# Peptides against a protein of PDB entry 3ZOQ, part 63

Target 1, 223 residues: chain A of PDB entry 3ZOQ
Amino acid sequence: QLLQDSWWNQLKEEFEKPYYQELREMLKREYAEQTIYPDSRDIFNALHYTSYDDVKVVILGQDPYHGPGQAQGLSFSVKPGVKQPPSLKNIFLELQQDIGCSIPNHGSLVSWAKQGVLLLNTVLTVRRGQANSHKGKGWERLTDRIIDVLSERERPVIFILWGRHAQMKKERIDTSKHFIIESTHPSPFSARNGFFGSRPFSRANAYLEKMGEAPIDWCIKDL

## One batch from the design tools (peptide; made by RFdiffusion4, then SolubleMPNN)

Design b2_p15_6_s3 (from b2_p15_6, 12 letters changed)
Fold by OpenDDE base, seed 4:
Structure b2_p15_6_s3 (fold): chain B 223 residues (1-223), chain A 15 residues (1-15)
Amino acid sequence: as target 1 above (223 residues)
Amino acid sequence: SLAAEEEAYNQEQLL
């Protein structure tokens, strides 16, 4: 099966729907005819690293980085050895100011994913050099369903929604059960309008502790 | 606006 059991149980119906079959056929053509990121084996890395039951925090992104070697199927994250993109640098700056973490010498957020931080893009593939090239092709319907099934989960989740794109998903989240942390996007074009100083990491951990759960170790070790 | 934010993200990826 495409996904590990906990996600498969939640999403298997989606993969049988016409929209996903059409998306799948489109992706087959795209990967054959274009350079598409991430690697096809990495498309669902967010779901591979963080099971449905283990999700503690969700961080929503738009779509994958479209440069060579960058995208690893996790929102905002880049593979080790890749220059940190501006938004990610700002995320680490806020992390340092919020809870005192050192800036890591790489941009991989895998350690967050392994602790229950679902690093989900709303669109899971992109053509090289063409941001949003796979927008409106079916991914949004699947990722909306991912948000929905998490919202329906009894065990609470913390949703970190940076920027208006992510915040548009707020209507899908049952705020009677789940917590939302909102600010402007970490992009250099918006970070100074509210992202810096928003302290999403300490706030997320405060919610986790209130819920009786272990906090996230947000600090990332050098490689 | 939403469009402006998306464009901003697109632009940062070109830096």
Scores: peptide ipSAE 0.112, ipTM 0.801, DockQ to the pose 0.611
Fold by OpenDDE base, seed 5:
Structure b2_p15_6_s3 (fold): chain B 223 residues (1-223), chain A 15 residues (1-15)
Amino acid sequence: as target 1 above (223 residues)
Amino acid sequence: SLAAEEEAYNQEQLL
């Protein structure tokens, strides 16, 4: 099956729906005719690394990085050896100021994902050099469902919503059960308007501890 | 406003 059992049980009905079949057929054409990121094997990495039941934190992104070798199927994350994009650099700057972590020599957030941080983009593919090229093609309906099934989960989730795009998803989140951390986007164009100093990492861990859960080790080791 | 944020993110990739 396409996904591990915990996610498959939540999402299997979506994959049978016409919108997803149309998306799938579109993607087949796109991957055949264009350079698409991430690698097709990496599209669902966020769900592969973090099971439905193991999600502690969700960080929403827009769509994958559109440059060669960058996207690895995780929001904001880049493969080792890839120059850190500006937003990611700012994320690490805030991480350092928030909880004292060193800035890693790479941009892979896989260690977060393995601890229960779902690094979810709302759109999961992109054409090389064409940001948002796969917007409105069906991914948003699937990723909305991902948010919905997490919102419906009894065990609380922390949603980190950077910027207006992510914050548009607030209406789908049951705040009687789940916690939302909001700020401006880490982009250089917005970070100084509220992202810096928002301390999302310590706030997330404080909430996890309040719930009796293990905190995330946000510090990333060098490779 | 959403378009402006998206454009900012897009331009970020060019920095």
Scores: peptide ipSAE 0.124, ipTM 0.804, DockQ to the pose 0.553
Fold by OpenDDE base, seed 2:
Structure b2_p15_6_s3 (fold): chain B 223 residues (1-223), chain A 15 residues (1-15)
Amino acid sequence: as target 1 above (223 residues)
Amino acid sequence: SLAAEEEAYNQEQLL
């Protein structure tokens, strides 16, 4: 099966639907004819690192980084050894200001994912050098379903929604059960309009503690 | 606009 059991049980019906089969065929062509990111084996890394039941926090991104070696199937995250993109640098600046973490010497957020932070992009693939090249091809329908099944889960989730694209998903989130942390996007073009000072990391941990759950260790060790 | 924010994220990757 494509996914670990907890996610498969929630999403298996989607993979049988025509829209996903069409997406799959499109992706086969794209990966054969173009350079596509991330590696095809890494497309579902967010779901691989964080099981359905283990999700504590969701951080929504748009689509993968479109440069060589960057994307690793996790929103905002880059593989070790890759220069930190501007938005990620700002995320770490806010992390430092919020809870005092040092700026790591790499951009991998895998340690967050392993603790229950679902680092989900709404679109899971991209053509090299062409941002949003796979927008509107079917990924959004699948990732909407991911949000839906999390919203339907009894155990609460914290959704961190940076920017308007992510915030469009609020209508899918049952706020009687789940928590939402919103601000402007960490991009240099928007971070000063509300992202800086939003303290999403301490706020998320405060909610987790209220629910009797272990907080996230947001601080990232150097490699 | 939403498009402007999306474009901003696209542009930052070129910096």
Scores: peptide ipSAE 0.134, ipTM 0.810, DockQ to the pose 0.604
Fold by OpenDDE base, seed 1:
Structure b2_p15_6_s3 (fold): chain B 223 residues (1-223), chain A 15 residues (1-15)
Amino acid sequence: as target 1 above (223 residues)
Amino acid sequence: SLAAEEEAYNQEQLL
């Protein structure tokens, strides 16, 4: 099956729907005829690393990085050896100021994913050099369902919503049960308007502790 | 705006 059991149980019906079949056929053509990111085997890495039941925190992104070798199927994350994009650099700056973590020499957030941080983009593929090229093709319907089934989960989730794009999903989240941390986007164009100093990492851990859950070790070791 | 944020993110990826 496409996904591990816990996610498959939540999402299997989506994959049978016409919209997803059309998306799948489109993607087959795209990957055959153009350069598409991430690698096709990495599209669902966020769900592979973080099971439905293991989700503690969600960080929403827009769509994958569109440069060579960057995207690895996790929002904001880049493969080791890849220069950290500006937004990611700012994320690490805030991490350092928030909880004292050192800035890592790479941009991989896999260690967060393995601890229950779902690093989900709303759109999961992109053409090389063409941001939002796969917007409106069906991914948003699937990723909305991901948000929905998490919102419906009895065990609370923490949603970190950076910027307006992510914050548009707030209406899908049951705030009587789940926690939301909002700020401006970490992009250099917006970070100084509220992202810096927002302390999302310590705040997330504070909520986890209140729920009796283990906090996230946000600090990332060098490779 | 939403459009401005998306464009900003796109732009930074080119740096």
Scores: peptide ipSAE 0.128, ipTM 0.810, DockQ to the pose 0.663

Design b2_p15_6_s4 (from b2_p15_6, 9 letters changed)
Fold by OpenDDE base, seed 1:
Structure b2_p15_6_s4 (fold): chain B 223 residues (1-223), chain A 15 residues (1-15)
Amino acid sequence: as target 1 above (223 residues)
Amino acid sequence: REAEEEAAINAEKGL
């Protein structure tokens, strides 16, 4: 079984579809012939760390980091010991200003994932040094289905949508049940245009409290 | 606008 039971029950039909079989065969060739990130075992880490039923918050990213040792199957997150990418640095700056968290000495967001923050990229693999190289290969159809089944869930979800690419997913989200937090992307090219000061972390926790759920501990401990 | 954002994200990853 590819996924734990809660996600498998929601997504098993996708894995049987021709598009995913074609994607899988493509990925087999890519991993054999080129350097692909993340490690093949880490592709579904977002779903491994956060079960379907445990999802409280979704943070959407584009695709994995394409440098050695960076990607760990979680949007915006990097493995410990890896230099924090600019967007991640800005995320931590906003976290500090929003709720007073210290800037961590690493870039791993695993602690968020373990608390129910689904750190989902729309595309789940990338070629080394070639940003978005696996765009349009089938991942988007699967990740759209992930959004769909969360939108269909009775228990509400909070979607944090940074930038326009993520915000295009709003049409798939039932806003009568679910909450959306929107701003510009944390990238240095856009962060000053609305990401900074957007306070997504405190806002997410305010919604969780309103729903009678435990808030996320967004503060990340040093390693 | 979407293309600009994608380009910005891609450029960042190349740094």
Scores: peptide ipSAE 0.456, ipTM 0.910, DockQ to the pose 0.616
Fold by OpenDDE base, seed 4:
Structure b2_p15_6_s4 (fold): chain B 223 residues (1-223), chain A 15 residues (1-15)
Amino acid sequence: as target 1 above (223 residues)
Amino acid sequence: REAEEEAAINAEKGL
């Protein structure tokens, strides 16, 4: 099957819907005719690394990086050996200031994903060199459903919503049960307006501790 | 403001 059992049980009905079949056919053409990121096998890496039941924290991104070797199916994350994009650099600067972690020599956030941090983009594919080129093609309906089924989950989730695009998803989240951490986006354009000093990592761990959950080890080791 | 943020995110991805 396409996904591990925990996510398949939540999302199987979406894959039978016309919009997803149309998206799938579009993607087949795109991957055949153009360079699309991430690799097709990596599209659902966020769901592969973090099961539905193991989600503790969600970090929403827009869409994948569109350069060679960058995207690995996780929001904000880049493969080892790839130069850290500006937003990711700012994420690590805030991480250092918030909880004292050193800046890693790579940009892979896989260690967060393995601990229950769902690194989800709202759009899961992109054409090479064409930011947001797969916007409005069907991914948003699927990723909205991912947010919905997490919101419906009895066990609480922490949603980290950087910037207005992510914050628009707040209406889909049951805030009587789940926790929201909001700030401006880590982009150099907006980071000085509220992202820096927002301390999302320590705040997330404080909520996890209140829920009796193990905190996230946000510090990333060098490779 | 959302359009401005999207434009900024799109621009930095090209760097």
Scores: peptide ipSAE 0.460, ipTM 0.911, DockQ to the pose 0.667
Fold by OpenDDE base, seed 3:
Structure b2_p15_6_s4 (fold): chain B 223 residues (1-223), chain A 15 residues (1-15)
Amino acid sequence: as target 1 above (223 residues)
Amino acid sequence: REAEEEAAINAEKGL
């Protein structure tokens, strides 16, 4: 099977649907004819690192980074050795101001993923150098279903929704069970309009503690 | 609104 048992049980029906088969065929052509990111083996890394049952926090991104060696199948995250993109730098600045973490010497958020932070993009692939080039090709339907099955889960989830694109998903989230943390996007274009000072990390941990769950260790160690 | 943010995010990714 493509996914671990917990996610497979939630998503197996989606993979049999025509839209996903069409998406798959499109992706086969794209990966054959173009340079596509991330590596095809890394497309579902967010689900690989964070099982359905282990999700504590969701951070939504738009789509993968489109430069060589950057994308690793996790929203906002870049592989070690890759220069931190502007939004990620701002995320780390807010992390430092919020809870005192040092800025790491790399941009990998895998340590968050392993703790139950689902780092999900709404679109999971991109053409090299062409931001959002796979928008509207079927990924959004699958990732909407991921949000839906998490919303339907009895155990509460914290959704961190940076910017308007992510916030459009609010209608899919049952706020009687789940918590939402909203601010402007960490992008340099919007970060000073509300992202900085939003303290999403301490707020997320406060909710986790209220629910009797272990907080996230948001601090990232140097490599 | 969403399109404007998308454009900004897309622009950033090129940097």
Scores: peptide ipSAE 0.424, ipTM 0.902, DockQ to the pose 0.578
Fold by OpenDDE base, seed 2:
Structure b2_p15_6_s4 (fold): chain B 223 residues (1-223), chain A 15 residues (1-15)
Amino acid sequence: as target 1 above (223 residues)
Amino acid sequence: REAEEEAAINAEKGL
């Protein structure tokens, strides 16, 4: 099976649907004919690092980075040794101002994922040098289902929704059970319009504490 | 504005 048991139980029906089979066939062609990111083995890394039951926080992104060696199947995250993209730099600036964390010497968010932060992109693959090139190919239907099954979960989740694209998913989230943290996107285009000073990290931890759960250690150690 | 955000995100990824 593609996924660990907890996610497989929630998503197995999606993988049998025609839309996903069409997506799979598209991806086979794309990976054969083009350079596609991330590596095919890393597509579901967000689900691999964070089980369905272990999800505490969700951070939604658009789609993977499209440069060589960047994407690792986690939203906003880059592999060690890769220069931090502008949005990620702004995320770390807000992290520093919010809770005092130092800026790490790398851009890997794996430590968050291992603590229950689901770093989910809406679209999980991209062509080299062609941002959002796999938009509208079926990923959105699967990732919407991921949001749906989390919304249906009894144990509360915190959804961090940066920017309008992510905020469109609010209609899928049962706010009687789950918490939403919204701001503008961390992109240099929008960060000064509300992302900076939004304090998503301390706010997320405050909700976790209210639920009697362990807070996230958002501070990232240097490698 | 959503299209502008998407365009900005897309442009950023190319830097």
Scores: peptide ipSAE 0.437, ipTM 0.905, DockQ to the pose 0.722

Design b2_p15_7_s1 (from b2_p15_7, 8 letters changed)
Fold by OpenDDE base, seed 3:
Structure b2_p15_7_s1 (fold): chain B 223 residues (1-223), chain A 15 residues (1-15)
Amino acid sequence: as target 1 above (223 residues)
Amino acid sequence: DLAAEEAAIAAEKGL
């Protein structure tokens, strides 16, 4: 199976739908004719690291980084050895101010993913150097379904929605069961308008504890 | 607005 059992049970019907088959055919052509990120084996890394049942927190991104070696199938995350992009640097600055974590010497958020932080982009692939090049090709329908099945889950989830693009997903989230943390985007163009000082990490952990869940260890160790 | 945010996010990814 492409996905572990818990996600497969939630998403198997999507993979049989025409829109997804069309997306797959498009991607086959794109990966053959263009440089596409992430590596095709890494497209579903967010679901690989964080099972459906283990999701505690969701952080939504737009689409993958489009430079060589950057994207690893997790929103905002970059592979070790890659320069931290501006938004990620701001995420770490807020992390430091919020809960006192040191700035890590790398940009990999895999440790968050392994603890139940689903690092999901709404679009899961991109052409090299062409942001949003795979927007509107079918990924949004699949990732909307991921949000939907999490919203339908009885066990509560915390959705961290940075910026208006992510916040458009609010209508899909049952706030009678789930919690939403909203702020402006960590981008340098918006971070000073509300992201800094929003304290999403301590707020998420406070809600997890209120729900009887183990908090996330947000601090990232150096490699 | 949304378009401006998306453009800003796109721009920073190239940095």
Scores: peptide ipSAE 0.439, ipTM 0.913, DockQ to the pose 0.649
Fold by OpenDDE base, seed 2:
Structure b2_p15_7_s1 (fold): chain B 223 residues (1-223), chain A 15 residues (1-15)
Amino acid sequence: as target 1 above (223 residues)
Amino acid sequence: DLAAEEAAIAAEKGL
């Protein structure tokens, strides 16, 4: 897919590498032979909504939702009209407790993305009904590079790392420049072990304000 | 456990 100039300048070398060419060929076969999510045009939505220069916050996920109509190329986000998955419901519960936002009647996080919240999954595609089916196919190398170029950026970034999978990326982040907010994952499996009460939204905004940046309006309006 | 977390996330995405 064609990227914005700011991301293209950072990632163009990756797209020429053999691993990415192999990934692309794999994806062509997968989309032709299987039901793959998200739609092929939505794979890079996180980068489309949030330019390299506009990134203020990064929220890392694993891989896309694998049910019909759910994934929209943004971590944790679901298309309007889609039932909110359990982790997303917990995210909104924490949002409500943290900064008083109402729980929206939909699960789209596009409003965050448009404000500079990079909603990045480590793996950007999945087969229908088969979580992690595209794990280890090359996405991780590209998304690691995305983290790397953000870490190398002079302008600070806030990384919100929910759960151990996301936290494995901490070694790639220059903490002398960037800020990390860590907790357990919002999944029902782990949310009560540290995610609830972690207040990532207010903490992120406090740090943005300290840096002289506009805070994120985390509250999501009903549709 | 990382594997347990990944499995739990995988499971919930199907709900």
Scores: peptide ipSAE 0.425, ipTM 0.912, DockQ to the pose 0.732
Fold by OpenDDE base, seed 4:
Structure b2_p15_7_s1 (fold): chain B 223 residues (1-223), chain A 15 residues (1-15)
Amino acid sequence: as target 1 above (223 residues)
Amino acid sequence: DLAAEEAAIAAEKGL
């Protein structure tokens, strides 16, 4: 089965739709003819690490890193041993200033995913060296559905929306049930315009505590 | 500004 049961129950109808079949056929060609990231087995890692029922927080990204060895199917996350990209460095700077965590010696956010932080990109694949090369090919329809089914869930979710691209998804989120944390993007282009000092980590944990849920341990151990 | 943000994000992904 492509996905664990909790996500499959929510998304199975999407996989039968023509748009997804077309996407699947496109991806078969792309992976055969081009270097595509992440590895095909890692495309749905965000859903693998965080079940539908276990989602506490969602952090939206645009599309995967497009350099070798970087992407691991989680938004903003890079495999151990990979140089931390600028946005991720800024995320860790804000993490340190927000709640006092040390900056880790790697960029893997798997520990967040395992705690219920869904690290979802809007587009889940990319050609090597070609950002947004798989934009508009069907991923957005699936990932919109992921947002929709989370919005429809009775148990509240916290959505962290960095930058305008992610914030465009706000209209799909029932804010009567769910919480939104918005700021500018952690990119060096925008981080000083509102991301730094936004304290998304402490704010997310404050919402979790209000809901009677365990907070996220955002601090990442060195490897 | 959205396009500029997306472009900036795209540019840093390989760094």
Scores: peptide ipSAE 0.441, ipTM 0.916, DockQ to the pose 0.788
Fold by OpenDDE base, seed 1:
Structure b2_p15_7_s1 (fold): chain B 223 residues (1-223), chain A 15 residues (1-15)
Amino acid sequence: as target 1 above (223 residues)
Amino acid sequence: DLAAEEAAIAAEKGL
């Protein structure tokens, strides 16, 4: 079984569809012939760490980091020992300003994932050094379905949508029962235009508390 | 600009 039971129940039909079979065959070739990130065993880490029922918050990314040892199968997250990419540094700066967390000495967001923060990229694989190289190959259809089944879930979800790319998914989200937190992207290109000061972490926790749910402990301990 | 944002995000991932 590719996924844990809760996600499998929601997504099993997708894996039988032609688009996914074509994607799978493409990926087999890519991993055999190219250096692809993340490791094939880590592609679905976001779904492994955060079950369908345990999702409290969704943070959407574009596609994985394309450098050696970086991608962890979680949006924005990098493996311990890897220098923090600029966007991640800005995320931690906002985290510090928002709720007073210290800047961690690593970039792993696994602790968020384990608490119900689905760290989902819209595209789940990439060629080394070639950003968006797997764009338009089928991942977007699967990840759209992930958003759809969460939108259909009765228990509310908070969607944090940084930047225009992520915000394109708003039309798929039932805002009658789900919450959306929007700002510019944490990238140095856009962070000063609205990401900084947007306070997504405290805002997310405020919604969780309003729903009667435990807030996320966003602070990340040093390793 | 969406294209500019996507390009900037892509660029930083190599750093």
Scores: peptide ipSAE 0.436, ipTM 0.912, DockQ to the pose 0.773

